# Ledger of designs, part 203: peptides against a protein of PDB entry 3V4O

Target 1, 234 residues: chain A of PDB entry 3V4O
Amino acid sequence: DQPLAKDKVALLIGNMNYREHPKLKAPLVDVYELTNLLRQLDFKVVSLLDLTEYEMRNAVDEFLLLLDKGVYGLLYYAGHGYENFGNSFMVPVDAPNPYRSENCLCVQNILKLMQEKETGLNVFLLDMCRKRNDYDDTIPILDALKVTANIVFGYATCQGAEAFEIQHSGLANGIFMKFLKDRLLEDKKITVLLDEVAEDMGKCHLTKGKQALEIRSSLSEKRALTDPIQGTEY

## One batch from the design tools (peptide; made by RFdiffusion4, then SolubleMPNN)

Design b2_p28_4_s1 (from b2_p28_4, 15 letters changed)
Fold by OpenDDE base, seed 2:
Structure b2_p28_4_s1 (fold): chain B 234 residues (1-234), chain A 28 residues (1-28)
Amino acid sequence: as target 1 above (234 residues)
Amino acid sequence: SEEKELEERRKKALEEGLIWDPNNATLK
């Protein structure tokens, strides 16, 4: 009675080399490592770095083309971002300073479009800041989401807080990926898996009180990233 | 059918790849 995926597709975006904002380093390693892990889970993975607004929108459009009924869709983003009124915004590398919603990609809009594809699972892993953007006073008017009960959000940090990457001379993981990568291959319901990641983050003295994973989900089935693809043998 | 059309689009998308700049993207 294990759930099956028709297919598994992931879009990973890591933005680092911002034109008008502080440059980041962790997304490079994080995207790379997550790519390898998801490939081990038989995801078809598209990994992109340093996308402009135009490129990000194109990537999302192409990603949506890969989605269909029963397909597992995973969107990972590492970069600058913000959250206003419950809406998460991914910031392209060419975003102006200050950036506003029209310069960014709204995750909830993407979710809406994913729902229209009747996906089997929608997972969002957002490794970005969730601070309010005071320069954006726009209240987005989003279409009502369908009740699909197949949605999981893993926010690298709590609402109103920041996501961090450890500063090193070389390349290192962001805080979120540091803990996520240790558990991602576990055969567990995705919300349970993320809950364990949250606990790991909470136990680390480097993370405790600084960054906490938030899980927001509506998942009525025991779906895991390890779920086999229909028609395949493992 | 609608489902068949969607599958064809998926197939085409995968075949074409989702990389417009090979220097900043990987696909598998």
Scores: peptide ipSAE 0.022, ipTM 0.374, DockQ to the pose 0.018
Fold by OpenDDE base, seed 1:
Structure b2_p28_4_s1 (fold): chain B 234 residues (1-234), chain A 28 residues (1-28)
Amino acid sequence: as target 1 above (234 residues)
Amino acid sequence: SEEKELEERRKKALEEGLIWDPNNATLK
């Protein structure tokens, strides 16, 4: 009755120490805390910080190798990013200024590859800015996605907006992770869980009117991050 | 300093196996 995962694999990337762009702080804490939470959910977690383009591409390739039919895949990214024509781009730490699509990793392309693995669930949690990059005039032509009805996008901010770090004297979470971490272990459909996170963000005076969580999904089954792993993996 | 704190936190995370080496990312 309850949906089962054949396995659960997560890739967490936090980029902070950019060479040609403003440095960030929250990704370190966010990745750390999310790692611990996902491990409590029996995810196999790969957590990496400050990845170059080469390292990011390799990490994604290795991540994809861990995916197979029925596997839950979760990709979390915290760092600089942009969105052009509905495509999200993660910016490596060695990206030039200005960066272009050829320097970055396209999330939708990763999703396409995940779909080819026939995963049971594809969750993307993107804690990055989503502003248009006017320096990138390339229009990527991506193949149409398959209709798998198992995709969930959690954007830390709305389209065209920026994602923020909570300003504190010491180490602190980004805004998205601040609210996500309080609910992540709840046994709820992932879209319901994220919706509650969105409500929490909306009620906070620090984020109200400044940053709003956007959820895009086509999840037709009641799948949760808490779903147990089947006895047989693959 | 904040930078030093970040570095120490990173180091601790690596020691605890929470952060992997990009060149040797193996599941634990």
Scores: peptide ipSAE 0.019, ipTM 0.438, DockQ to the pose 0.018; fails the geometry check
Fold by OpenDDE base, seed 4:
Structure b2_p28_4_s1 (fold): chain B 234 residues (1-234), chain A 28 residues (1-28)
Amino acid sequence: as target 1 above (234 residues)
Amino acid sequence: SEEKELEERRKKALEEGLIWDPNNATLK
């Protein structure tokens, strides 16, 4: 029994040229490589770099328009971020210093909207820091999510920890993408695939004690990024 | 219908929005 996707759509955001925060390098390379891989998996991919708050919100809106019943949706983000009270916040390049939740995009809010689309699979790959933002005391009150059992979160780092880039003279991958790209094309349940990525990261001496992948999922079906698309969209 | 409207919006988004620019992709 092979699960089918009505369609497969991905939004990839890489923020690196921040106005009021340290510049990053890995998002450029990581978005590029992930784009190529997802396209090989027949994903329709929108890849954007260095988005302002306005642009990020628009990108998410456009992404949501592509979602529908049975569609596989994947959101990848690489850039600055933080996590407060279990909510992940993506930081736009024009965010002030310090930034607050009102300046950022909440991933869990996006998930809520994705659920309303009755998607077949919701995958979030977040390559960002997950430290508490001490300058933001806002506690977002979100409605309870639907029980869809089709959600997968891949956090590049553990809660309260930082995500790192491999520092080289030239452009290089973040640690997460370094290992993810080696397995992304495998025909495996997405949670199994990510587990293997986590194991690879754990065995690497460069990553040991520095960064670890965290997987949070509720996936009751054997959904894989390699699942074929039923019919045609256009 | 709502379904047709959604389909049209998706199609338009696919045609106009699904891009990747190695120099720096942005929303139009």
Scores: peptide ipSAE 0.015, ipTM 0.389, DockQ to the pose 0.017
Fold by OpenDDE base, seed 3:
Structure b2_p28_4_s1 (fold): chain B 234 residues (1-234), chain A 28 residues (1-28)
Amino acid sequence: as target 1 above (234 residues)
Amino acid sequence: SEEKELEERRKKALEEGLIWDPNNATLK
């Protein structure tokens, strides 16, 4: 009765020290805290900071090698980003100004590749702005996605060019991570868990009307990050 | 099988130090 994962792997990317764009601070703390939480959930975690385009592509390739049938895959990104025509793009630290899609990594392309691995669950947590990039009019041609009904997107939406941060223990957390970390260990369906995070963000006077979590999912099974691992662990 | 091959690649990748390190995880 209990859903089982073949394995659980996560790739966490935090980009802060951009060469041609405003520097960020929250990704450092957020990646660290999320790493520790996911380890408690028996995730195998790859965490990387300040990646160039080349390094990001390599990291994604390595992440994909960790995926297999029934494996839970989680991709977390904190940094600059944009959204054009429903496609989300993660911006490497060496991206030019202005950047275009060919300089960035498309999340939906990564999803396609994850689906080819027949994963048990695909979770994307994107802590980036989702504004349109007016300097890129290219419409990406993406291959059709499979119907897997095991996809969850958590978009940490922000208004304006800057994401909000909250001071915590002398360090500044991103708003999304501030609320996510309080619930991440709960034994609940991942969409239910994220919904509670969204409610918490909405009730907080610091974020109400300023930053909201958008959940987009196609999840037909009661999958939780707390689900036990069934297969051989490496 | 292809599945077993993928599992072996996963094992190898993990053994090569793709687990998080405070100074960033080591890539292959």
Scores: peptide ipSAE 0.024, ipTM 0.469, DockQ to the pose 0.017

Design b2_p28_4_s2 (from b2_p28_4, 18 letters changed)
Fold by OpenDDE base, seed 3:
Structure b2_p28_4_s2 (fold): chain B 234 residues (1-234), chain A 28 residues (1-28)
Amino acid sequence: as target 1 above (234 residues)
Amino acid sequence: SEEEELEKRRKEALEKGLIWNPNNATLK
C-alpha cells in the first residue's frame, strides 16, 4: 500500500568561502540543520562545505555510487549559481571570475546520471541564484533524458531573482531553509510538502514579494521523504 | 549480478562515512 524506498541517501553541499566571488554565510547553518532533519528521516547523509570543482565532481560521483533501483536520492546545494537556457549550474569555490559552464556542475547532467540508476525518487533542492550568466553563451549539449515521473525540483528563488538571507537567533539562515525545516518531517507527498513551504514563504512579511519557492516536478506517485525503507540497511 | 555489485559499492561507500563533515573532506 504505502510506497517504500530501497534506501535513502542525500548529498548536501554548501559553498561559502569563494575565492573570486562574494562570500556567503547561510550555507553553513542550513547544511547543518538539513543534515539533522534528514537523519531523522533515516537518510544517509554526506554533508560537505566549500568544495572546489574537483571536489564537487568527486562528491557527486560518490553520491551516484550510492544510488540504485528504488533508492531515494536527494541533492541539496547552497551557494552561488546561475541558469542558462534551462540548465542550472552550481559554482565551486575556486571558480574563476567570471565563471563559465566548464567551471561549474550542471544539475541536469547529474539528473541524467541519476535516472540511469533507476532511482525511486530524485529530489533537487537548490538554494542558489537563477540569473543568467552573461559571460557564458555556451549552450550545453545534453544527452537525451529518460522519461521518468519521479523528479522534484525545489528552487529557492524564482528565475531572475537572488537568494536572501535573514538573521535568526543571531545566526544567518537561508530563507528557504527557514521555512523548509518547519515542514520537512511531515508525512506528505514531497510536492505537497514543498507547496506548503511555498505558501509559508508567501505569507511571511519578511519574504513576501522578495523571494519565492519554485517547484518543478513530474512526480506521479505519492512519494514522501518519510517513506519507510525496505530491505537490508547498511 | 549487476545489482549485487551496485549494492556492494553502496555498502563500501557507506563504510567510508556518510556523515556531517565540517572539515570539507570528501569520501575516500
Scores: peptide ipSAE 0.021, ipTM 0.545, DockQ to the pose 0.018
Fold by OpenDDE base, seed 2:
Structure b2_p28_4_s2 (fold): chain B 234 residues (1-234), chain A 28 residues (1-28)
Amino acid sequence: as target 1 above (234 residues)
Amino acid sequence: SEEEELEKRRKEALEKGLIWNPNNATLK
Protein backbone atom coordinates (compact mmCIF):
# COMPACT_ATOMS: atom_id res chain seq x y z
CA ASP B 1 0.00 0.00 0.00
CA GLN B 2 2.28 2.68 -1.26
CA PRO B 3 1.10 6.21 -0.57
CA LEU B 4 0.07 8.26 -3.55
CA ALA B 5 0.33 11.95 -4.15
CA LYS B 6 -2.53 13.85 -5.67
CA ASP B 7 0.05 16.15 -7.18
CA LYS B 8 3.57 17.32 -6.52
CA VAL B 9 4.51 20.96 -6.39
CA ALA B 10 7.69 22.65 -5.33
CA LEU B 11 8.78 26.21 -4.80
CA LEU B 12 12.50 26.82 -4.72
CA ILE B 13 13.86 30.18 -3.70
CA GLY B 14 17.47 31.17 -3.94
CA ASN B 15 18.50 34.59 -2.75
CA MET B 16 21.98 35.68 -3.66
CA ASN B 17 22.24 39.26 -4.77
CA TYR B 18 21.38 41.06 -1.59
CA ARG B 19 21.29 44.80 -1.64
CA GLU B 20 22.46 45.40 1.89
CA HIS B 21 24.07 42.10 2.81
CA PRO B 22 26.89 39.90 1.56
CA LYS B 23 26.18 38.28 -1.75
CA LEU B 24 25.95 34.54 -1.99
CA LYS B 25 26.66 32.18 -4.84
CA ALA B 26 25.65 28.71 -3.74
CA PRO B 27 21.89 29.26 -4.08
CA LEU B 28 22.23 29.56 -7.84
CA VAL B 29 23.67 26.14 -8.34
CA ASP B 30 21.78 24.56 -5.49
CA VAL B 31 18.39 25.70 -6.75
CA TYR B 32 19.26 24.58 -10.23
CA GLU B 33 20.39 21.15 -9.16
CA LEU B 34 17.44 20.67 -6.85
CA THR B 35 15.10 21.71 -9.63
CA ASN B 36 16.44 19.04 -11.91
CA LEU B 37 16.20 16.41 -9.22
CA LEU B 38 12.66 17.29 -8.24
CA ARG B 39 11.67 17.28 -11.89
CA GLN B 40 12.86 13.71 -12.06
CA LEU B 41 10.52 13.05 -9.17
CA ASP B 42 7.65 14.52 -11.20
CA PHE B 43 7.38 17.66 -9.17
CA LYS B 44 6.02 20.76 -10.77
CA VAL B 45 8.81 23.08 -9.84
CA VAL B 46 8.89 26.83 -9.71
CA SER B 47 12.37 28.09 -9.06
CA LEU B 48 12.91 31.75 -8.37
CA LEU B 49 16.05 33.71 -7.66
CA ASP B 50 16.70 36.98 -5.88
CA LEU B 51 13.26 37.73 -4.59
CA THR B 52 12.25 40.89 -2.84
CA GLU B 53 10.05 40.74 0.20
CA TYR B 54 7.02 41.42 -1.94
CA GLU B 55 7.96 38.79 -4.46
CA MET B 56 8.74 36.22 -1.80
CA ARG B 57 5.44 36.74 -0.08
CA ASN B 58 3.62 36.43 -3.36
CA ALA B 59 5.51 33.31 -4.30
CA VAL B 60 4.77 31.68 -0.98
CA ASP B 61 1.12 32.67 -1.20
CA GLU B 62 0.84 31.16 -4.65
CA PHE B 63 2.59 28.05 -3.46
CA LEU B 64 0.16 27.71 -0.59
CA LEU B 65 -2.71 27.96 -3.04
CA LEU B 66 -1.31 24.98 -4.88
CA LEU B 67 -1.37 22.91 -1.72
CA ASP B 68 -4.46 20.85 -1.22
CA LYS B 69 -5.60 17.57 0.17
CA GLY B 70 -3.18 14.86 -0.78
CA VAL B 71 -0.76 17.16 -2.55
CA TYR B 72 2.94 16.85 -1.94
CA GLY B 73 4.53 20.21 -1.42
CA LEU B 74 8.16 21.10 -1.11
CA LEU B 75 9.44 24.53 -0.21
CA TYR B 76 13.16 25.13 -0.39
CA TYR B 77 14.95 28.30 0.55
CA ALA B 78 18.59 29.14 0.22
CA GLY B 79 19.86 32.51 1.32
CA HIS B 80 20.42 34.62 4.36
CA GLY B 81 18.37 34.00 7.43
CA TYR B 82 18.30 33.95 11.17
CA GLU B 83 16.60 32.29 14.09
CA ASN B 84 15.36 34.00 17.21
CA PHE B 85 13.52 32.29 20.02
CA GLY B 86 12.53 29.32 17.92
CA ASN B 87 11.38 31.40 14.99
CA SER B 88 13.22 31.21 11.69
CA PHE B 89 13.22 33.97 9.15
CA MET B 90 14.05 34.01 5.46
CA VAL B 91 15.66 37.23 4.34
CA PRO B 92 14.60 38.82 1.05
CA VAL B 93 17.20 40.46 -1.13
CA ASP B 94 15.84 43.91 -0.43
CA ALA B 95 15.93 43.54 3.32
CA PRO B 96 17.53 46.43 5.13
CA ASN B 97 20.62 46.26 7.26
CA PRO B 98 19.96 45.33 9.92
CA TYR B 99 16.93 43.33 8.97
CA ARG B 100 14.07 42.70 11.33
CA SER B 101 11.22 40.24 11.46
CA GLU B 102 8.87 42.59 9.66
CA ASN B 103 11.30 42.62 6.74
CA CYS B 104 11.48 38.86 6.54
CA LEU B 105 9.30 35.84 6.06
CA CYS B 106 8.63 33.81 9.16
CA VAL B 107 9.04 30.12 8.49
CA GLN B 108 6.81 29.09 11.35
CA ASN B 109 3.99 31.22 10.02
CA ILE B 110 4.29 29.50 6.69
CA LEU B 111 4.35 26.12 8.38
CA LYS B 112 1.20 27.09 10.21
CA LEU B 113 -0.52 27.80 6.95
CA MET B 114 0.80 24.64 5.36
CA GLN B 115 -0.65 22.47 8.10
CA GLU B 116 -4.12 23.71 7.22
CA LYS B 117 -3.95 22.36 3.69
CA GLU B 118 -4.36 18.68 4.52
CA THR B 119 -1.47 17.85 2.26
CA GLY B 120 -0.14 14.39 1.80
CA LEU B 121 3.31 15.67 2.53
CA ASN B 122 4.90 19.02 3.19
CA VAL B 123 8.63 19.38 3.10
CA PHE B 124 10.26 22.64 4.11
CA LEU B 125 13.99 22.83 3.63
CA LEU B 126 16.05 25.75 4.84
CA ASP B 127 19.58 26.25 3.71
CA MET B 128 20.47 29.36 5.65
CA CYS B 129 22.33 30.41 8.71
CA ARG B 130 20.78 30.08 12.12
CA LYS B 131 22.59 32.88 13.82
CA ARG B 132 20.74 35.07 16.21
CA ASN B 133 19.74 38.51 15.05
CA ASP B 134 20.51 40.82 17.93
CA TYR B 135 18.65 43.62 16.23
CA ASP B 136 15.35 41.78 16.37
CA ASP B 137 13.78 41.38 19.78
CA THR B 138 10.40 40.26 18.50
CA ILE B 139 9.04 37.11 20.07
CA PRO B 140 6.28 35.88 17.80
CA ILE B 141 3.64 33.57 19.09
CA LEU B 142 4.47 30.11 17.89
CA ASP B 143 1.69 27.63 17.37
CA ALA B 144 2.50 23.98 17.55
CA LEU B 145 2.30 21.97 14.38
CA LYS B 146 -0.59 19.61 14.09
CA VAL B 147 0.32 16.00 14.65
CA THR B 148 -1.34 14.99 11.40
CA ALA B 149 0.06 17.82 9.34
CA ASN B 150 2.59 15.57 7.58
CA ILE B 151 5.19 18.29 7.68
CA VAL B 152 8.91 17.70 7.56
CA PHE B 153 11.08 20.67 8.35
CA GLY B 154 14.78 20.50 7.60
CA TYR B 155 17.16 23.17 8.80
CA ALA B 156 20.58 22.77 7.27
CA THR B 157 22.65 24.67 9.81
CA CYS B 158 23.28 24.64 13.51
CA GLN B 159 22.47 27.43 15.87
CA GLY B 160 24.94 30.25 15.61
CA ALA B 161 26.48 28.99 12.41
CA GLU B 162 26.35 30.41 8.92
CA ALA B 163 25.77 28.39 5.82
CA PHE B 164 28.95 26.95 4.40
CA GLU B 165 29.76 27.15 0.72
CA ILE B 166 32.31 25.09 -1.12
CA GLN B 167 33.75 25.42 -4.57
CA HIS B 168 32.66 22.87 -7.08
CA SER B 169 33.44 22.97 -10.77
CA GLY B 170 34.28 26.62 -10.56
CA LEU B 171 31.02 27.44 -8.82
CA ALA B 172 30.10 27.65 -5.18
CA ASN B 173 27.81 25.00 -3.77
CA GLY B 174 26.04 24.71 -0.50
CA ILE B 175 27.20 21.88 1.67
CA PHE B 176 23.64 20.82 2.37
CA MET B 177 22.87 20.37 -1.30
CA LYS B 178 26.13 18.52 -1.76
CA PHE B 179 24.86 15.74 0.42
CA LEU B 180 21.16 16.07 -0.28
CA LYS B 181 21.54 15.57 -4.00
CA ASP B 182 23.18 12.21 -3.47
CA ARG B 183 20.15 10.82 -1.69
CA LEU B 184 17.16 12.82 -2.85
CA LEU B 185 16.08 10.28 -5.45
CA GLU B 186 16.14 7.37 -3.02
CA ASP B 187 12.84 5.67 -2.37
CA LYS B 188 12.82 6.21 1.35
CA LYS B 189 10.66 7.90 3.89
CA ILE B 190 11.63 11.52 3.71
CA THR B 191 12.63 11.71 7.36
CA VAL B 192 14.86 8.69 6.95
CA LEU B 193 16.37 10.20 3.87
CA LEU B 194 17.12 13.46 5.63
CA ASP B 195 18.50 11.62 8.61
CA GLU B 196 20.97 9.90 6.35
CA VAL B 197 21.89 13.23 4.85
CA ALA B 198 22.51 14.52 8.34
CA GLU B 199 24.78 11.59 9.05
CA ASP B 200 26.70 12.16 5.86
CA MET B 201 27.20 15.77 6.80
CA GLY B 202 28.46 14.71 10.19
CA LYS B 203 31.07 12.43 8.71
CA CYS B 204 32.57 15.02 6.44
CA HIS B 205 35.51 16.85 7.95
CA LEU B 206 34.58 19.93 5.97
CA THR B 207 31.13 19.98 7.51
CA LYS B 208 31.60 18.51 10.95
CA GLY B 209 31.19 21.17 13.56
CA LYS B 210 30.43 23.79 10.97
CA GLN B 211 27.05 22.85 9.58
CA ALA B 212 24.41 20.40 10.66
CA LEU B 213 20.93 19.33 9.67
CA GLU B 214 18.10 19.61 12.13
CA ILE B 215 14.94 17.72 11.34
CA ARG B 216 11.54 18.48 12.79
CA SER B 217 8.70 16.27 11.73
CA SER B 218 5.04 15.69 12.25
CA LEU B 219 5.04 12.97 9.62
CA SER B 220 3.37 9.83 10.85
CA GLU B 221 3.19 8.03 7.52
CA LYS B 222 5.76 6.49 5.27
CA ARG B 223 5.79 9.25 2.71
CA ALA B 224 8.56 9.59 0.18
CA LEU B 225 9.34 12.11 -2.51
CA THR B 226 9.35 9.17 -4.88
CA ASP B 227 5.71 8.37 -4.19
CA PRO B 228 3.85 8.27 -7.48
CA ILE B 229 1.19 10.72 -8.47
CA GLN B 230 -2.25 9.20 -8.42
CA GLY B 231 -3.41 8.11 -11.82
CA THR B 232 0.04 8.05 -13.33
CA GLU B 233 2.67 5.45 -13.97
CA TYR B 234 5.83 6.07 -12.07
CA SER A 1 19.71 17.30 -29.26
CA GLU A 2 16.50 18.02 -27.46
CA GLU A 3 18.20 17.54 -24.14
CA GLU A 4 20.92 19.98 -25.03
CA GLU A 5 18.40 22.52 -26.15
CA LEU A 6 16.44 22.09 -22.97
CA GLU A 7 19.53 22.60 -20.89
CA LYS A 8 20.37 25.70 -22.84
CA ARG A 9 16.94 27.10 -22.18
CA ARG A 10 17.19 26.30 -18.51
CA LYS A 11 20.49 28.09 -18.24
CA GLU A 12 19.07 31.11 -19.97
CA ALA A 13 16.10 31.12 -17.66
CA LEU A 14 18.35 30.80 -14.66
CA GLU A 15 20.24 33.87 -15.70
CA LYS A 16 16.96 35.73 -15.74
CA GLY A 17 16.12 34.62 -12.23
CA LEU A 18 13.55 32.03 -13.18
CA ILE A 19 14.51 28.46 -13.82
CA TRP A 20 12.45 27.22 -16.70
CA ASN A 21 10.29 24.19 -16.20
CA PRO A 22 7.51 23.10 -18.53
CA ASN A 23 5.30 22.52 -15.53
CA ASN A 24 6.00 25.87 -13.97
CA ALA A 25 3.38 28.30 -12.91
CA THR A 26 4.05 31.98 -12.77
CA LEU A 27 4.33 32.92 -9.13
CA LYS A 28 5.89 36.34 -9.36
Scores: peptide ipSAE 0.020, ipTM 0.461, DockQ to the pose 0.015; fails the geometry check
Fold by OpenDDE base, seed 4:
Structure b2_p28_4_s2 (fold): chain B 234 residues (1-234), chain A 28 residues (1-28)
Amino acid sequence: as target 1 above (234 residues)
Amino acid sequence: SEEEELEKRRKEALEKGLIWNPNNATLK
């Protein structure tokens, strides 16, 4: 009855040192901490910082090559971003100001490609701004996604997130990671886990009115990040 | 210790833009 993963692969991207946009600090610490946690969960983790558009696209391509049928795939991004017409865009460090969709990576396009790999679970954790980009009116035409019922989105959104960090243990965490790291190792369905994180964020007086976690999912199976990899013994 | 050394290397790699894990494939 225990769900099994064929393998577990994660790509973590943290962009901080933008050339034409405000510098960020939290992605460095957050990527580091998330890497350590996912490693404990036996994920094969690739963590990269300050990627140009070219490097980000290459990283995603390599990530996709590691995906296969039944594999758990997790994509985490922390950095600047925006959302236009339901599409989320990750902003590379070399993006111009203002940036357009052609300069950025569309998360939904990545999801489409992940679905082609017949993965067992697709998790997206996006810690970025999701405001409308008024400088980009392009509406990307995407093919309909497959109905796989194995997709989970966690959107950490807040106004002025770049300017608000929580100091803890000599490190400055983003608000989302502060609460996520407390629960990420729990053996729970990923949607349940994220929902609890959302509740924790909502109850915190420091977070209230500043940041919230939005969860979008179509997960029909009790899949957890703690699910063991088939053929392995621990 | 070996673990401490690995952690040191990880931190150094992080500063260079890549969090290295000896048990994982690297892209850069």
Scores: peptide ipSAE 0.029, ipTM 0.478, DockQ to the pose 0.015; fails the geometry check
Fold by OpenDDE base, seed 5:
Structure b2_p28_4_s2 (fold): chain B 234 residues (1-234), chain A 28 residues (1-28)
Amino acid sequence: as target 1 above (234 residues)
Amino acid sequence: SEEEELEKRRKEALEKGLIWNPNNATLK
């Protein structure tokens, strides 16, 4: 008697063509490949590239509106970011140099809103740097996640906050996506799946000691991305 | 240039329908 999803929705954001910051290459391919995989898992996927602050906020707001009781939600972000005092920020492509918290989207604020939706499963995956921003001294108030929030938070991190790419099949993938895509379709509890991804990253000579996956979870049920949508037959 | 390559790839992604049109009424 496996769990059923009321619906499956995903928002994928890849920022690469920054106006005032170094450009990235991996997000395009990573978003593309993740889109295809999630569609195979019957997710309704919205994939967006190179979003301004306004566009990012709007996209996240719309995503949150799609979350409801029993819904499976997945939010993925690849791009620049920073972390100050335990708060993580996603950087829009039109962010100024230097950027500040008011120019960026606070991850913890989004997580706070997610926990109110009574989702069946909510996965938040970040593929961004964790550099400290010396130009931002804002200390947002952090609220603890609810025990029953059913949220899984994956944070792909880089030693020294330096981003790396790996060529695969002639295309450049981000490190996290390289390993994630190999396991994403497996019928496993999502935290178990991500643990295996983390282990794969730890075993690889290219990433060992350099890049890792940090996982934080309030998931107390056996929920998988492969869980079927209720009312459907497979 | 690198920027030109990125722009080219962006256009290709658009042609493949990767980028969701915000004016669309439905998710896909």
Scores: peptide ipSAE 0.031, ipTM 0.534, DockQ to the pose 0.019

Design b2_p28_4_s3 (from b2_p28_4, 17 letters changed)
Fold by OpenDDE base, seed 3:
Structure b2_p28_4_s3 (fold): chain B 234 residues (1-234), chain A 28 residues (1-28)
Amino acid sequence: as target 1 above (234 residues)
Amino acid sequence: SEEEEERKRREEALKKGLYWDPNNSTLK
């Protein structure tokens, strides 16, 4: 039978104008493009730019309030970040230099909270650096996650690599979004869709050997972003 | 410039539709 979503909600965050770190440009265009695409997929989309730590935490809290049993939740982040000991951290624009985990938002913590809502699908698209932060020796102690088999991670960079952007034009998409936008509307299982995006990135002369997409998933059902919402006809 | 104007248009477009004010923690 066709999988159904109770609802579809997305939070998109693009951080560019950092106070103590290099400024970015691509997140603005990427968030804009992704917003338009997800709305075509009947997602309720909230898009925010240049969030402080306080604002980011509030945005995530509000996002979680819209999640419930069977709801599809998608979190997209573009900005600075790092990965320590298997945990991914999103960096707010007001983070100090150097930043530490206490200044950042842990993606795995957000996932835990999403699981508590009994969501139907949890998708994380992270266009950020995954390099280790040597200035942060904190090992987060996270509670054990539930085995829900409805989780998909798309990392726009391989582990230990920095994000790659096209900086020749002020209106150009990031590398990841350039390829994602071409396939996002396809009616395919989300992991299959992302795998095809990864292949496209690997075949392109501009990105071969420079940018890669890493997919981590535990998805036991054929869930797609195109899945219809229960009780609605579109 | 045209590029600056386009950027502004995109920024305004992002504010359309479902939006949260992170400072007020309210859905708009």
Scores: peptide ipSAE 0.020, ipTM 0.532, DockQ to the pose 0.017; fails the geometry check
Fold by OpenDDE base, seed 5:
Structure b2_p28_4_s3 (fold): chain B 234 residues (1-234), chain A 28 residues (1-28)
Amino acid sequence: as target 1 above (234 residues)
Amino acid sequence: SEEEEERKRREEALKKGLYWDPNNSTLK
């Protein structure tokens, strides 16, 4: 009973050059490295940098069009963000200061739309700040999510923590990507893989006490990013 | 510097992805 993916699709977004917020550096290298790794896993990968709100929404819409029953969907985001009342928001580069939910993309809303596609696996890897935005007191009204038991969240920063960047070979890398890239190609259940990444981050003296990986999942099947695509010979 | 030029090349390459090819049903 080897799990099979109908297809594998990934959208990677790295926002760095914000107009009204501090600039970042790590997303560039992180997106690039993750792109290469996911392609080795036979993912169809779209990688984008420095997206405006309009561009981000379009990218997500196009991404959703590639999803269907049994498809593995992966969304990676590196940039500014926040979390209010359990909702995670990705911040476009043209977001005002201060930004509000209407200026940002809600991850849970995207998840809802992915569930409507009856995907086989939904993976969210979010390398962003998760502090509360005190300038936004609105609560998005979202429909209840279906119980699909195929959802995996990897938050590279804990609630209330800032994203942390490190220098690697002269280039800035995200801490999350530093450890993720060493294990991403392993043929393991995705939650197990991420758990090992979390342990690696916790053991490293450079990251211990500075950045942790939070994993939230409801994955009931042994699904891995290495799972073969249906119709292909393994 | 070479590093800066490489950064620019990567940025340009990655930004080209906001395109859907209707013939191949994939994003490019």
Scores: peptide ipSAE 0.017, ipTM 0.495, DockQ to the pose 0.018
Fold by OpenDDE base, seed 2:
Structure b2_p28_4_s3 (fold): chain B 234 residues (1-234), chain A 28 residues (1-28)
Amino acid sequence: as target 1 above (234 residues)
Amino acid sequence: SEEEEERKRREEALKKGLYWDPNNSTLK
């Protein structure tokens, strides 16, 4: 009775070299490590770095084309971002300062489109700032999301991302990825897995009171990233 | 299925155009 994925596709975006915003370093390593892990989970992974708005939109469009009924879709983003009225916005490297919603990609819009594909699972792992952007007065009117009960959001706040990087082997991981990578391969419901990651982050003296993982989910099935692809040998 | 084949074709096309480069990988 184990859930099966028709396929598993992931889009990983790491934005670091912003033109008009502070540069980041962690996304490089984080995207790399996550790529390797997801590949071990038989995800088809597309990993991209330092995307402009145009490139990000294209990447998302292409990603959506790979989705279909029963497909597991995972979107990971590491970079600058903000959240207004419950909507998360990913900031392209060429975004102006200040950036506005029109310059950014709305995660919830992407989710909407993923739902239209009748995906089996929609996972968003967002390692970005979630502060309100006071410079954006736009209230995006998003269509109501369908009740698909297959949605998982992992929000990792990164206030002062560079300050919270942990050096390992000469490279620095983001805090979220540091803990995520230790559990990502576990055969657990994705929400349970992320909850454990959140607990790990909370117990760490380096992150306690500084960085937290928020999980928002509507997942009625025991879906795991380890779920096998239909038609494949176990 | 035909849909799967189409997706595979798209995937292959995407893979040809997209790659991870530790230096900087962008969508072309």
Scores: peptide ipSAE 0.022, ipTM 0.547, DockQ to the pose 0.017
Fold by OpenDDE base, seed 1:
Structure b2_p28_4_s3 (fold): chain B 234 residues (1-234), chain A 28 residues (1-28)
Amino acid sequence: as target 1 above (234 residues)
Amino acid sequence: SEEEEERKRREEALKKGLYWDPNNSTLK
């Protein structure tokens, strides 16, 4: 007997056209392809591009409203970002230069809110820079996260502001999405799946030494993105 | 009740849109 999801909900955000920061290109194609794949996995998917701070906060709020006990929640973000003191921040397109934590969305705060919904699985796929922001000396005061064994982080770490791109099938994907899309539909525990993606990235001469996938997980159950939704017949 | 109804409404909105333009989205 395999695990069941109460429902499957995904929020995909791709920020490209920044007002005061370097523009990106890869998020457009990456969000498109990931959307189609998650739909095949029976996820309810909202895909948004070029969100302001206001729009991002609203999108996250709407996403959280769809979460409930046993629901699988997936958040994908591609864009500028930074990491300070173990906290990851997603940068809206209207963020000032330099941006500060008050202008950005903290991923760990979102996770906290997801935990309050008693979700069955929390997956974060973050394709963003994780360098320290030297212009932000603010130490976020975050409440301790509840201990739940259902969290999976996939960090696609890149060098510089612009993510590396690899042309595949006539389209240019970000490196992370190039390898992720080849395995995303596999019926495997999500951490195993991501580990295989990490291995593929490590073997590729285009990626080796340039970008890597870091996996952080507390998942103790065999949960997969392919898990059927409760009440459905297959 | 009301919370469940709100989730249902938002779920229906999700099903309608593959790609949402933030300028035309109800997520404002």
Scores: peptide ipSAE 0.023, ipTM 0.602, DockQ to the pose 0.017; fails the geometry check

